Peptides against a protein of PDB entry 5TDY. Designs and how they scored, part 64

Target 1, 88 residues: chain A of PDB entry 5TDY
Amino acid sequence: EKKIDGRRKAAVLLVALGPEKAAQVMKHLDEETVEQLVVEIANIGRVTPEEKKQVLEEFLSLAKAKEMISEGGIEYAKKVLEKAFGPE

## One batch from the design tools (peptide; made by RFdiffusion4, then SolubleMPNN)

Design b2_p24_8_s1 (from b2_p24_8, 9 letters changed)
Fold by OpenDDE base, seed 5:
Structure b2_p24_8_s1 (fold): chain B 88 residues (1-88), chain A 24 residues (1-24)
Amino acid sequence: as target 1 above (88 residues)
Amino acid sequence: SLLEEVKKLSAEEIAEIIKELLAK
């Protein structure tokens, strides 16, 4: 797993969302931030499936931490157990 | 999928997370 800066994470996410949803998101950001993100999107280049997966997982993790979505799910539970006790 | 789960978040919720990422 490679380290990705926050601006790139945001760009990857916005591209993955598609133009309609991305536009809705950008309406909640200030003009300067939008301009910065547009530049990042324009220069995003190739996004690997691994990078996309990493970004989306982090977004969901942050959303759960902020109680935007309910916790749970067998796969999430497995990840928690793996982090706590290692694989079995 | 992961993407579909993210899409279930509101635009405002996603924007909030983005703001946090950009504030680092």
Scores: peptide ipSAE 0.717, ipTM 0.951, DockQ to the pose 0.730
Fold by OpenDDE base, seed 3:
Structure b2_p24_8_s1 (fold): chain B 88 residues (1-88), chain A 24 residues (1-24)
Amino acid sequence: as target 1 above (88 residues)
Amino acid sequence: SLLEEVKKLSAEEIAEIIKELLAK
């Protein structure tokens, strides 16, 4: 995967969300951060489907790690076993 | 879709993740 900096990731996500949802998100950020992100969005240029997918997958992964959404699958099962019986 | 799943998160939750990305 291509490395994407955090500012770029945030901009890609905000554009993908659409202006209404993005505006709601920005209400939870400080003024300086909002200004920074607005500039980043203005200069976002081309966003490839691959880049968009990569960013969205990372966001979902981070959300799961913070228990914002339910987890499942083989990786979650590994975490459960690790917590239950300790590292091998 | 991935986007629809992200949209299910609250604005506050999304903002929290963005803060983490910007702090790195």
Scores: peptide ipSAE 0.729, ipTM 0.951, DockQ to the pose 0.794
Fold by OpenDDE base, seed 1:
Structure b2_p24_8_s1 (fold): chain B 88 residues (1-88), chain A 24 residues (1-24)
Amino acid sequence: as target 1 above (88 residues)
Amino acid sequence: SLLEEVKKLSAEEIAEIIKELLAK
């Protein structure tokens, strides 16, 4: 996987969510953070399907780790396998 | 889909994850 910085990940997610949901999310962030993310979104440029998939899977993984959603699914299974058998 | 699964999270939950990512 290609390394993506946190700001980029957030921008990719917010764009993927669509403007309405993204706006709801941003209401929970401080003004400075919102401004930074808006700039990042404005300069997001090309987002590959692979990058989008990677970001979404990481978000789901983090959500599961925080018990926001139930365990299971392909993303979780992949993480289990990686921990068990390495990055092969 | 992955996106639909993420969308099932509340706005507050997603914001919490974003804050965590930005803190790194």
Scores: peptide ipSAE 0.716, ipTM 0.951, DockQ to the pose 0.754
Fold by OpenDDE base, seed 2:
Structure b2_p24_8_s1 (fold): chain B 88 residues (1-88), chain A 24 residues (1-24)
Amino acid sequence: as target 1 above (88 residues)
Amino acid sequence: SLLEEVKKLSAEEIAEIIKELLAK
């Protein structure tokens, strides 16, 4: 799994969300941050399905960690077990 | 889908996560 910088992750997400939702998100960011992200979006280039999947999964993971959404599923269960017992 | 799940988050919630990513 390739490392992706935070700015890139944000840009990938915002593009995936579509312009309307992305604009709503931008309203909660400071002006300088918005300008930076607009540049990132403009120069996003190719986004592979793998990269998109990786970004979305990380965002969901972070959202769950912040208790914004319910946690569950097979992968979540796997994480719970790993934290409880370590790699087997 | 993953995208649909993300879209269920509010704009404010998504922005909060983005702020964390940009702070790293």
Scores: peptide ipSAE 0.724, ipTM 0.951, DockQ to the pose 0.791

Design b2_p24_8_s2 (from b2_p24_8, 8 letters changed)
Fold by OpenDDE base, seed 5:
Formats: C-alpha cells, sequence, structure tokens
Structure b2_p24_8_s2 (fold): chain B 88 residues (1-88), chain A 24 residues (1-24)
C-alpha cells in the first residue's frame, strides 16, 4: 500500500464524489482551501482503481473512528485488527 | 460500494476529514 499525499487524497475523493456532491462539500471549506483543491483536481491526472479504493477506505475508516457512522464493515474491522495485533 | 457509502455521508463530515488530510 502506497502512502498518498493528503492533498492528493482530498482531490481523489472529491473527483470520485462527482461534481454535485463535491460542490456541497466545498461549501464547508474556506476560499483558500477550495482554490488549492481546485488546482489539485485540475492536476489529478489518472486515478487508478487501487488508489481510489485506498482513499475511500481510509475516509470511511476515519469517519467511523469519529463515531459519526455505525455501518460497520469487514475491511475496517480487518484494518483495526491488523493494526492492533498484526498478522497471525 | 465504498463510493455509495461515502456519498450517503454529510458534506460537513466529508469536509472535516478533508481538512484533516490537508493539515498533515
Amino acid sequence: as target 1 above (88 residues)
Amino acid sequence: SLLDEVKKLSPELIAEIIKEWLAK
């Protein structure tokens, strides 16, 4: 698993969301941040399925860690266990 | 799908996590 830059992660997420949802999200960000993200999106290039999956999984993990959602998830649970105890 | 799950979440929550990513 490759380490992805935070700005890159944000851009990947916003592109994946689509223009309507992304616009809603950006309304909660300050103007300077929006400008920065627009630049990142403009220069995003090609997003691989693996990169997209990694970003979305990390996002959901963070969202669940904040206890803002309670959907559970096999992949999330797996990552928690791996970080806590490592592979067996 | 993962994307569908993300899309169901509030824009505010998504924005908060983006802020965290940008703060790193």
Scores: peptide ipSAE 0.744, ipTM 0.959, DockQ to the pose 0.793
Fold by OpenDDE base, seed 3:
Structure b2_p24_8_s2 (fold): chain B 88 residues (1-88), chain A 24 residues (1-24)
Amino acid sequence: as target 1 above (88 residues)
Amino acid sequence: SLLDEVKKLSPELIAEIIKEWLAK
């Protein structure tokens, strides 16, 4: 698994969401951030299925931690174990 | 699918996580 920088993760996520949902998300971001993300999206190039999956899994893990959405998922389980017993 | 699950989340929550990604 390759490490993906934050800007890339955000761009991959927004493209995956589609223009309608992405637009709703960007309404919650400041103008400079939106401009930054537009550039990243414009230059996103090829997104592999593995990269897309990695980004979505990390997102869901973080989302579950914040708002206790539906349980499950390998990445979330790993985070729970790390908090309970330390890094493995 | 993973994407369908993500799409069900609120735009505000998604934006919060994006902000965290960009802060690093």
Scores: peptide ipSAE 0.745, ipTM 0.959, DockQ to the pose 0.830
Fold by OpenDDE base, seed 1:
Structure b2_p24_8_s2 (fold): chain B 88 residues (1-88), chain A 24 residues (1-24)
Amino acid sequence: as target 1 above (88 residues)
Amino acid sequence: SLLDEVKKLSPELIAEIIKEWLAK
């Protein structure tokens, strides 16, 4: 899979959420960050289904790690095992 | 769907992860 930079990931996520939910998220960001993201969203261009899926999967993995929400997903499980018992 | 799962999460949590993506 292709590597996506953080700014691009954020823009893809916000567009996918829709304007109402995205606006709620933006209220938790500082003004400079909001302006940066608006530019990224305005220039987002084409978002493929594959790119969207990749961003959402990474997001859910990070969300599960942070908030201990409902567990699931083979990639998350593999990351947990790798972090706990991987190479030292 | 993946998107439905994401939409169920709090705006605050979503913003936290966006901040992490924008860091570095």
Scores: peptide ipSAE 0.746, ipTM 0.958, DockQ to the pose 0.792
Fold by OpenDDE base, seed 2:
Structure b2_p24_8_s2 (fold): chain B 88 residues (1-88), chain A 24 residues (1-24)
Amino acid sequence: as target 1 above (88 residues)
Amino acid sequence: SLLDEVKKLSPELIAEIIKEWLAK
Protein backbone atom coordinates (compact mmCIF):
# COMPACT_ATOMS: atom_id res chain seq x y z
CA GLU B 1 0.00 0.00 0.00
CA LYS B 2 1.33 3.41 -1.01
CA LYS B 3 1.60 6.16 1.58
CA ILE B 4 -0.54 9.21 0.85
CA ASP B 5 0.17 12.55 2.50
CA GLY B 6 -2.58 14.32 4.41
CA ARG B 7 -3.03 17.11 1.87
CA ARG B 8 -3.48 14.60 -0.92
CA LYS B 9 -5.94 12.50 1.08
CA ALA B 10 -8.07 15.56 1.79
CA ALA B 11 -8.10 16.61 -1.86
CA VAL B 12 -8.95 13.10 -3.07
CA LEU B 13 -11.81 12.89 -0.58
CA LEU B 14 -13.24 16.28 -1.54
CA VAL B 15 -13.13 15.52 -5.25
CA ALA B 16 -14.74 12.14 -4.65
CA LEU B 17 -17.56 13.75 -2.68
CA GLY B 18 -18.55 16.00 -5.55
CA PRO B 19 -18.87 19.80 -5.62
CA GLU B 20 -22.04 20.10 -3.53
CA LYS B 21 -20.96 17.93 -0.60
CA ALA B 22 -17.39 19.25 -0.82
CA ALA B 23 -18.70 22.81 -0.52
CA GLN B 24 -20.65 21.87 2.61
CA VAL B 25 -17.49 20.41 4.13
CA MET B 26 -15.44 23.47 3.19
CA LYS B 27 -17.80 25.67 5.22
CA HIS B 28 -16.39 24.04 8.35
CA LEU B 29 -12.78 24.89 7.48
CA ASP B 30 -10.96 28.18 7.95
CA GLU B 31 -10.22 30.40 4.95
CA GLU B 32 -6.52 29.55 4.80
CA THR B 33 -7.26 25.83 4.83
CA VAL B 34 -9.84 26.23 2.09
CA GLU B 35 -7.33 28.08 -0.10
CA GLN B 36 -4.76 25.36 0.52
CA LEU B 37 -7.19 22.63 -0.46
CA VAL B 38 -8.34 24.47 -3.57
CA VAL B 39 -4.73 24.48 -4.77
CA GLU B 40 -4.39 20.77 -4.03
CA ILE B 41 -7.61 20.02 -5.88
CA ALA B 42 -6.55 22.12 -8.87
CA ASN B 43 -3.34 20.08 -9.13
CA ILE B 44 -4.74 16.70 -8.13
CA GLY B 45 -4.07 15.08 -11.50
CA ARG B 46 -5.09 11.47 -11.84
CA VAL B 47 -6.76 9.70 -8.93
CA THR B 48 -6.59 5.93 -9.29
CA PRO B 49 -9.42 3.70 -8.08
CA GLU B 50 -6.97 2.16 -5.62
CA GLU B 51 -6.00 5.55 -4.20
CA LYS B 52 -9.64 6.60 -3.90
CA LYS B 53 -10.54 3.35 -2.16
CA GLN B 54 -7.61 3.70 0.24
CA VAL B 55 -8.61 7.25 1.18
CA LEU B 56 -12.27 6.39 1.70
CA GLU B 57 -11.44 3.34 3.80
CA GLU B 58 -9.08 5.31 6.01
CA PHE B 59 -11.69 8.02 6.39
CA LEU B 60 -14.40 5.58 7.43
CA SER B 61 -12.01 3.93 9.86
CA LEU B 62 -11.29 7.28 11.52
CA ALA B 63 -14.96 8.27 11.52
CA LYS B 64 -15.98 5.04 13.23
CA ALA B 65 -13.09 5.29 15.69
CA LYS B 66 -14.54 8.62 16.82
CA GLU B 67 -17.76 6.73 17.55
CA MET B 68 -19.63 9.33 15.51
CA ILE B 69 -21.21 6.51 13.55
CA SER B 70 -22.34 3.08 14.70
CA GLU B 71 -23.91 1.75 11.55
CA GLY B 72 -22.29 -1.39 10.26
CA GLY B 73 -19.75 -1.69 13.04
CA ILE B 74 -19.42 -5.44 13.00
CA GLU B 75 -19.46 -5.58 9.21
CA TYR B 76 -16.73 -2.97 9.01
CA ALA B 77 -14.63 -4.82 11.57
CA LYS B 78 -14.93 -7.95 9.46
CA LYS B 79 -13.80 -6.04 6.37
CA VAL B 80 -10.80 -4.64 8.24
CA LEU B 81 -9.74 -8.09 9.40
CA GLU B 82 -10.24 -9.52 5.93
CA LYS B 83 -8.05 -6.81 4.40
CA ALA B 84 -5.38 -7.10 7.07
CA PHE B 85 -5.08 -10.87 7.37
CA GLY B 86 -7.23 -12.50 4.71
CA PRO B 87 -5.00 -12.17 1.65
CA GLU B 88 -1.95 -13.48 3.49
CA SER A 1 -20.47 1.58 -1.71
CA LEU A 2 -17.72 3.25 0.28
CA LEU A 3 -18.47 6.61 -1.30
CA ASP A 4 -22.18 6.33 -0.51
CA GLU A 5 -21.35 5.59 3.11
CA VAL A 6 -19.07 8.63 3.30
CA LYS A 7 -21.63 10.91 1.65
CA LYS A 8 -24.18 10.03 4.33
CA LEU A 9 -21.95 11.45 7.06
CA SER A 10 -22.21 15.04 8.27
CA PRO A 11 -20.04 17.70 6.62
CA GLU A 12 -18.86 18.63 10.10
CA LEU A 13 -17.50 15.16 10.80
CA ILE A 14 -15.79 15.02 7.42
CA ALA A 15 -14.21 18.41 8.05
CA GLU A 16 -12.89 17.30 11.44
CA ILE A 17 -11.10 14.34 9.93
CA ILE A 18 -9.69 16.50 7.14
CA LYS A 19 -8.31 18.82 9.81
CA GLU A 20 -6.60 15.86 11.43
CA TRP A 21 -5.07 14.83 8.12
CA LEU A 22 -3.77 18.35 7.54
CA ALA A 23 -2.34 18.63 11.05
CA LYS A 24 0.28 16.01 10.25
Scores: peptide ipSAE 0.743, ipTM 0.959, DockQ to the pose 0.765

Design b2_p24_8_s3 (from b2_p24_8, 9 letters changed)
Fold by OpenDDE base, seed 2:
Structure b2_p24_8_s3 (fold): chain B 88 residues (1-88), chain A 24 residues (1-24)
Amino acid sequence: as target 1 above (88 residues)
Amino acid sequence: SLLEEVKKLSPEEIAEIIKELLAK
């Protein structure tokens, strides 16, 4: 996977969500952060299917790690096992 | 789909994840 910075990831996600939900999300961010993200969104340029997929998968992974979503999925399970037993 | 799964999260939950990404 290509390395993507956090600001870029957030912009890709917000665009994917659509303006209505993106606006709701940004209500929970401070003004400076909102302004920064708006700039990122305005200059997002081309988003490849691969980049979009990578971003969405990471968001879901993080959500699961925070117990926002019940754990599930083969790839998520693999990551859990790797962190639990892999490097040992 | 991945997007539909993300959309199931509340705006507040998504914002929390975004904050984490921006903090790294």
Scores: peptide ipSAE 0.722, ipTM 0.952, DockQ to the pose 0.799
Fold by OpenDDE base, seed 3:
Structure b2_p24_8_s3 (fold): chain B 88 residues (1-88), chain A 24 residues (1-24)
Amino acid sequence: as target 1 above (88 residues)
Amino acid sequence: SLLEEVKKLSPEEIAEIIKELLAK
């Protein structure tokens, strides 16, 4: 997978959310950050399906790491096994 | 879908993740 800049990741996510949800999110960011993200969104250009998928998967992974949503999948399974039988 | 799952997060939670991405 291609390395994506953090600012671009945020822009891709905000565009994917749609204007209503994106606006709600931006209400929780400081003014300078909002201005920076608006510029990134304005210059986002083409977003490939692969890039969009990569960004959304990373967001979900980060949300799980912060216990915002229930964890699952292979990475969670690895953590369970490590806790039960020790690190490998 | 992945997008619908992300949309289930609150605006506050999504903002927190964005802050983390921008801090790296």
Scores: peptide ipSAE 0.729, ipTM 0.951, DockQ to the pose 0.795
Fold by OpenDDE base, seed 5:
Structure b2_p24_8_s3 (fold): chain B 88 residues (1-88), chain A 24 residues (1-24)
Amino acid sequence: as target 1 above (88 residues)
Amino acid sequence: SLLEEVKKLSPEEIAEIIKELLAK
């Protein structure tokens, strides 16, 4: 996977959310941050499915780390098994 | 989907994560 800077990640996420949800999120950010993100969104260019997936997975990982959502799912279970027993 | 899961987060929760990304 390619490294993506934080500003790019935020822009990708906000675009993926759609304008209504993105606007709600923006209301919780300071004015300077909003301006920065608007610029990033305006210059986002092409977002590949791989980049979008990478960003969304990181967001969910961070949300789980902050206990915003319950941990689980097939992929998480696979990670647990890998940690416990290693690959077979 | 991943996107639908993210959308289940509140706007405030998403904003909190964004702030952390921008602080790095």
Scores: peptide ipSAE 0.727, ipTM 0.951, DockQ to the pose 0.739
Fold by OpenDDE base, seed 1:
Parts: sequence; C-alpha cells; structure tokens
Structure b2_p24_8_s3 (fold): chain B 88 residues (1-88), chain A 24 residues (1-24)
Amino acid sequence: as target 1 above (88 residues)
Amino acid sequence: SLLEEVKKLSPEEIAEIIKELLAK
C-alpha cells in the first residue's frame, strides 16, 4: 500500500464526492483550509482506482472508529485483524 | 459501493474527518 499524505487524501475524497457534496463539506472548513484544498484539487492529476479505493476505505474506517456509521463488514474486520496482529 | 457509503455521511461528519487528516 502506497503512502498518501493527508492533503492528497482529502483532495481525492472531495473529487470523488462530486462538486455539490464537496462544496457542502467545505462550508464546514475555515477559509485557509478551503484554499489549500482547492489548490490540491487543481493539481490532483491522475487518481488511480487503487488510490481512490484506498482513500475511501480509510475514510470509512475512520468513520466507523468515530461511530459515525454502524460497525461491521467482513472486509473491515479483516483489516482490523491485520492491523492488530499483522498479515498471516 | 464504497463511495455511496461515504456519501451517507453528513457534510459535517466528512469535514471532521478531513480536519483530522490535515492535522497530522
């Protein structure tokens, strides 16, 4: 798994969400942060399917950890186990 | 899909996660 910095992750997510949803999200961020993210989005370049999948899975993981969404899912459970005990 | 699951989060919830990603 390739490392992605936080700014890149946020940009990938916002692009994936589409402009309307992304705009709604950005209304909850301060002006400086919005400007930084807009620049990052403008320079996002190519987003591979693997990168997009990685980012979305991490967001879902974080959301579940914060109890924003219901826990569960076989693949999520597998990732939890991998993080806890390492690959088998 | 993964994207549809993420979209189920409120804009505020997504923003909260983004703030955490940018903080570290």
Scores: peptide ipSAE 0.717, ipTM 0.951, DockQ to the pose 0.739

Design b2_p24_8_s4 (from b2_p24_8, 9 letters changed)
Fold by OpenDDE base, seed 4:
Structure b2_p24_8_s4 (fold): chain B 88 residues (1-88), chain A 24 residues (1-24)
Amino acid sequence: as target 1 above (88 residues)
Amino acid sequence: SLLDEVKKLSPEEIAEIIKEWLAK
């Protein structure tokens, strides 16, 4: 697995989202950032399936860490117990 | 799919992650 810089990750994500969703996302970014990302997107070149998968997984990992996406089942239960009682 | 999961988030939420990626 290769280390992907933040700018590249953002570009890969935005391209993966498609133009409509990407545009909606960009409305929440400052103008200078948008301009930079547009350039990155324009020069994105080849995006391998592995790179795309890595970016999406990293995104979801961060989103979950920020509690934007809930976890369920056993893993969630484990985290609750860890927070409540600490490590055993 | 992974992409479908990402798309379920609001544009603002996605933007927050992007901002984090772009932060130095």
Scores: peptide ipSAE 0.764, ipTM 0.960, DockQ to the pose 0.807
Fold by OpenDDE base, seed 5:
Structure b2_p24_8_s4 (fold): chain B 88 residues (1-88), chain A 24 residues (1-24)
Amino acid sequence: as target 1 above (88 residues)
Amino acid sequence: SLLDEVKKLSPEEIAEIIKEWLAK
C-alpha cells in the first residue's frame, strides 16, 4: 500500500463525493483551506480505483475510530477472526 | 459501497476528517 499525502486524500475524497456533497463539506473549512483544496482538485489528474478505494477505506477507518459510525456484521467479524487466528 | 457509507456522514463530520488529513 502506497502512502498518500493528506492533500491528495482530501482531493480524491471530495471528487468522489460529487459536487453537491463536496460543496457542503467545503462550507465547514476555512477559506485558505478551500483554496488549497480547489487547487488540488484542479490538478488531481487520474484517480485509480485502487487509490480511491484506499482513500475511502482510510476515511472510514478514521470515522469509525472517532465513533462517527459503528462497524459490525459478518464482514467485520471475519476481519477480527482472520487477524486473530489466520486463514486456517 | 464504501462511497455510500462515506456519504451517510454529515458534511461536518467529513470535514473533520479532512482537517485531520491536512493537519501538519
Scores: peptide ipSAE 0.761, ipTM 0.960, DockQ to the pose 0.730
Fold by OpenDDE base, seed 1:
Structure b2_p24_8_s4 (fold): chain B 88 residues (1-88), chain A 24 residues (1-24)
Amino acid sequence: as target 1 above (88 residues)
Amino acid sequence: SLLDEVKKLSPEEIAEIIKEWLAK
């Protein structure tokens, strides 16, 4: 899959969450990080459906790996592998 | 949906992932 830098991933995620949830999340970040992310969000430009999907899947994969949520099944694993090693 | 699954996590949990993404 196409590599997305961390700042971009965070911005895409926060925009996808919507302002209310994003604000709640940002309260757990330091002030400098918040300022940086606000700038990143302001300059996010076009977010393709593919990029959004990739960010959300990467998030969920990492969350599952960190045992924040129940591990997915075979189908989800397949999607992860397809994104990681399939055609770009 | 993927987004609904993400939203099920607490703000703190989501922030933890973001911190990891931003870590150098």
Scores: peptide ipSAE 0.760, ipTM 0.960, DockQ to the pose 0.725
Fold by OpenDDE base, seed 2:
Structure b2_p24_8_s4 (fold): chain B 88 residues (1-88), chain A 24 residues (1-24)
Amino acid sequence: as target 1 above (88 residues)
Amino acid sequence: SLLDEVKKLSPEEIAEIIKEWLAK
């Protein structure tokens, strides 16, 4: 799996959310961060389905880890096992 | 879908994850 820059992940996520939801999210970020992300979004270029999928999966994994959503799902379980016991 | 799951989170919750991604 390719490592994605944090700024890139944020931009991909915001674009995927659509302008309305993205705007709501950005209201919770400081002004400087918003400006930086707007630039990142403007220069996002092509987003592959694989990259989009990876970003969304990483988001959900972190959200579950933070107990924002109930734990579960095969993908999350796989990541938990990998972290706990390493690649087998 | 994955995107639908993400959209179910509040804007504030999503922003928390973004802040973490941006943190160094």
Scores: peptide ipSAE 0.756, ipTM 0.961, DockQ to the pose 0.743

## One batch from the design tools (peptide; made by RFdiffusion4, then SolubleMPNN)

Design b2_p25_1_s3 (from b2_p25_1, 12 letters changed)
Fold by OpenDDE base, seed 2:
Structure b2_p25_1_s3 (fold): chain B 88 residues (1-88), chain A 25 residues (1-25)
Amino acid sequence: as target 1 above (88 residues)
Amino acid sequence: IDEVKKLSAEEIAEIIKEWLEEEAK
């Protein structure tokens, strides 16, 4: 695995969420952060399936750790990602 | 990604903030 910086992870996630959900998320961030992330998104370039998977796995891991997700684990996360990105 | 989308925008933002904090420190 390659280390992905926080700004990149956020940008990848926001793009993966789709414009509407991403917009809702960004409403919870301060203006300066939003502007920074917009720049990151604008310059996101190519996002590989592996990078997307890594970002989502880390996200789900953190979400579980914060008890935002009550069920699941590594296997569950992988299953979700397989269904989401398998066809790619 | 569907599971991620089930979370509230606020919950997702919380994790993003954490990611950005890692860069800030």
Scores: peptide ipSAE 0.672, ipTM 0.915, DockQ to the pose 0.621
Fold by OpenDDE base, seed 1:
Structure b2_p25_1_s3 (fold): chain B 88 residues (1-88), chain A 25 residues (1-25)
Amino acid sequence: as target 1 above (88 residues)
Amino acid sequence: IDEVKKLSAEEIAEIIKEWLEEEAK
C-alpha cells in the first residue's frame, strides 16, 4: 500500500463523486482550497483501482469514527464479494 | 462509493478539510 498525500486523496475522492456532488462539496471549502483542488483534479492523471479503493476505505473509516455512518459490516461484505468475484 | 455518496456535501467536506490539514502540518 502506497502512501497518498492529503491533496491527492481529496482529488481522487472528488473525481469519484462525480462533478455534481463534487461541486456541492467544494461550496463548503474556502476559495484558495477550491483553487488548489481544481488544479489537483486537472492534473490527477491515472487513478488505479487500488488507489481509489484505498482512498475510499480511509474515507469510510474516518466517517465511521466521526459517527457519520454506522459501523456495520456492509463494507466488509463488499470486500468479500470483490475478492470472490472481482477481476481475476 | 455508494456509502460515500449518501453523506451530505458538508460531511464530505469536513473529512477533506482534515486530509488537507494533515498535509499542511
Scores: peptide ipSAE 0.669, ipTM 0.917, DockQ to the pose 0.595
Fold by OpenDDE base, seed 5:
Structure b2_p25_1_s3 (fold): chain B 88 residues (1-88), chain A 25 residues (1-25)
Amino acid sequence: as target 1 above (88 residues)
Amino acid sequence: IDEVKKLSAEEIAEIIKEWLEEEAK
């Protein structure tokens, strides 16, 4: 597994969210951060399935740690399917 | 990605901020 810097992780996540949701997220960030992330997104280039999976798994881990989401049967099933067929 | 999209924009932004904070250290 390769180490991914925070800026890259954020860019990968924002692209994965789609433009509408990403735009909503951006509204909660300061102007300088938005500008930095826009640059990262513009230069994101190739995102491998492994990289996307790694970013989403880390995100979900943090979200669960913050009790934003719970871990249940459906969530576990999604993890299994993600590992087997892709991070979507 | 479906699980992520279920979170609010604010919740997602909170995680991103933490990623960027760690990067800044």
Scores: peptide ipSAE 0.674, ipTM 0.915, DockQ to the pose 0.604
Fold by OpenDDE base, seed 4:
Structure b2_p25_1_s3 (fold): chain B 88 residues (1-88), chain A 25 residues (1-25)
Amino acid sequence: as target 1 above (88 residues)
Amino acid sequence: IDEVKKLSAEEIAEIIKEWLEEEAK
């Protein structure tokens, strides 16, 4: 896979969020950062499906790592079982 | 993307800050 720089990832994410949500996010960033991201968004050009998918996957991975999103399903169940019975 | 949109603006901004911080190094 291609490595995407942080500025690009942020721009891709913000565009994917839509203008309303993106605007809300921008309010939590400092003035200089907002200015930089606006430039990146203005020059975002084409965003491939693969690039968008990669950005969202990286975002979700970080969000889960920061416990912003709860885990579930088989993988979570496996972790629970490992913690409970792995040390047998 | 729907899952991402469910997060607060502040939470999303936090991750963006981390992405930008990595590039600033």
Scores: peptide ipSAE 0.667, ipTM 0.915, DockQ to the pose 0.701

Design b2_p25_1_s4 (from b2_p25_1, 13 letters changed)
Fold by OpenDDE base, seed 4:
Structure b2_p25_1_s4 (fold): chain B 88 residues (1-88), chain A 25 residues (1-25)
Amino acid sequence: as target 1 above (88 residues)
Amino acid sequence: IEEVKKLSPEEIAEIIKELLAKEEA
């Protein structure tokens, strides 16, 4: 797993959401943040499937942690344990 | 991504704000 900075993560997510949903999200951000993210999106370049997967999984985990969506389940539990202790 | 899309734009924005705030810290 490669290290991805926060700005890059946000850009990858916004592109993955599509322009309509991304635009809706941007309406909830301050002007300076929007400008920053637009630059990141413009310079996003290549996004590998692995990078996209990593970003989306992190966003899902954050959403679950904030109780935006239901957490739990066998698969989620396995992912938590894998992140905490490794695949062993 | 479909599961993420089910979140409201506001909810997604809040997650982004937190990520950016941590990056600045």
Scores: peptide ipSAE 0.641, ipTM 0.908, DockQ to the pose 0.637
Fold by OpenDDE base, seed 3:
Structure b2_p25_1_s4 (fold): chain B 88 residues (1-88), chain A 25 residues (1-25)
Amino acid sequence: as target 1 above (88 residues)
Amino acid sequence: IEEVKKLSPEEIAEIIKELLAKEEA
């Protein structure tokens, strides 16, 4: 798995959200952060499906950790089993 | 992405702030 810079992660997410949702999100960020992310978005270049998937999965994981969304799904189930019985 | 879109703009912004704070480099 390739390690992705935090700024890059945010940019990938914002592009994936679409302009309308991204705009609403940015209204909740400070001016300096917005400027930083706009630069990242402008220079985002190619986003591979693997990179997009990795970023979204991390976002969902963080959201679940903050109790923003209910936990569940295949990945969560896998984590539960690994925690309870080990990787085997 | 559909699951992420279900989050409010505020919630998504919080996650972004967290990502940017952790990796200051």
Scores: peptide ipSAE 0.641, ipTM 0.909, DockQ to the pose 0.631
Fold by OpenDDE base, seed 1:
Parts: sequence; C-alpha cells; structure tokens
Structure b2_p25_1_s4 (fold): chain B 88 residues (1-88), chain A 25 residues (1-25)
Amino acid sequence: as target 1 above (88 residues)
Amino acid sequence: IEEVKKLSPEEIAEIIKELLAKEEA
C-alpha cells in the first residue's frame, strides 16, 4: 500500500465523515490545526477507493486499539484474514 | 465509515491529533 502522510490521512477521513460530523470534530482541534486541515481538504483532489479504504482501516484499527470500539466481529475477522493471507 | 461515525467527535479528534503528532515528531 502507498504511504500517506498524516495530514492527508486526516483530510481524507474528515471528508469521508461529511461536513457536519467533520465540523464537530474540528471544534476539538486547535485553531492552527483547523486551518491546516481546511487547506488540506480544499486541496484534497481525487481520493481513490484504495486510499479511502486504507485510511479508514487504519483509523478503525487505532480506535479499536484505544478501546473506543470493541474488537472482533465478522468483518474484523475478514480483515484479519485478508492481512494474513491476502485475497483468495 | 459507519463504524467511525459512531465515535464521538472528541474520540475522532483524539486519533487525528495523534496522527498529526506522529507526523510532526
């Protein structure tokens, strides 16, 4: 998978969330960070399905690691298998 | 994305802060 910088990851995630949810998230960030991310979003250009998938999967992994959401489930198991053995 | 949307804005922001901090460091 391609390397994505942190700012790009955040921008992709925020765009995927939609403007309302993204705005709520932004309220918890400092002003300078918000300005930086707004610029990133404005210049996000094309987001490939692969890039979006990669960002969301990493985000979910981090959220699970921080115990924000429970681990497990069929879809999670599927992703584990995919990472371990690749697509079959 | 639906799973992410279930997180609170603060929780999402926390992860974003960490992503940006890792890049900054």
Scores: peptide ipSAE 0.642, ipTM 0.909, DockQ to the pose 0.620
Fold by OpenDDE base, seed 5:
Structure b2_p25_1_s4 (fold): chain B 88 residues (1-88), chain A 25 residues (1-25)
Amino acid sequence: as target 1 above (88 residues)
Amino acid sequence: IEEVKKLSPEEIAEIIKELLAKEEA
């Protein structure tokens, strides 16, 4: 797994949301942060499926930890099974 | 991404702020 910096993660997420949803999100950020993220988005370049998956999974994990959404999903299910029966 | 889109813009922004804060801290 490759390490992705926070600014890159945010940019990947915003692009994945689409322009309308991203715009709504950015209205809740301060001006300096918006400027920073706009630059990151402009220079985002290629986003691999692996990178997108990694970012979204981390984002969902954080959201679930804050109880914004119910727990679940394939990765969560895998963790449950691993803890219950082990990796073997 | 569909699950993320179900969150409010404010909720998504909150997580983004935390991501950026951790980077700066």
Scores: peptide ipSAE 0.639, ipTM 0.908, DockQ to the pose 0.635

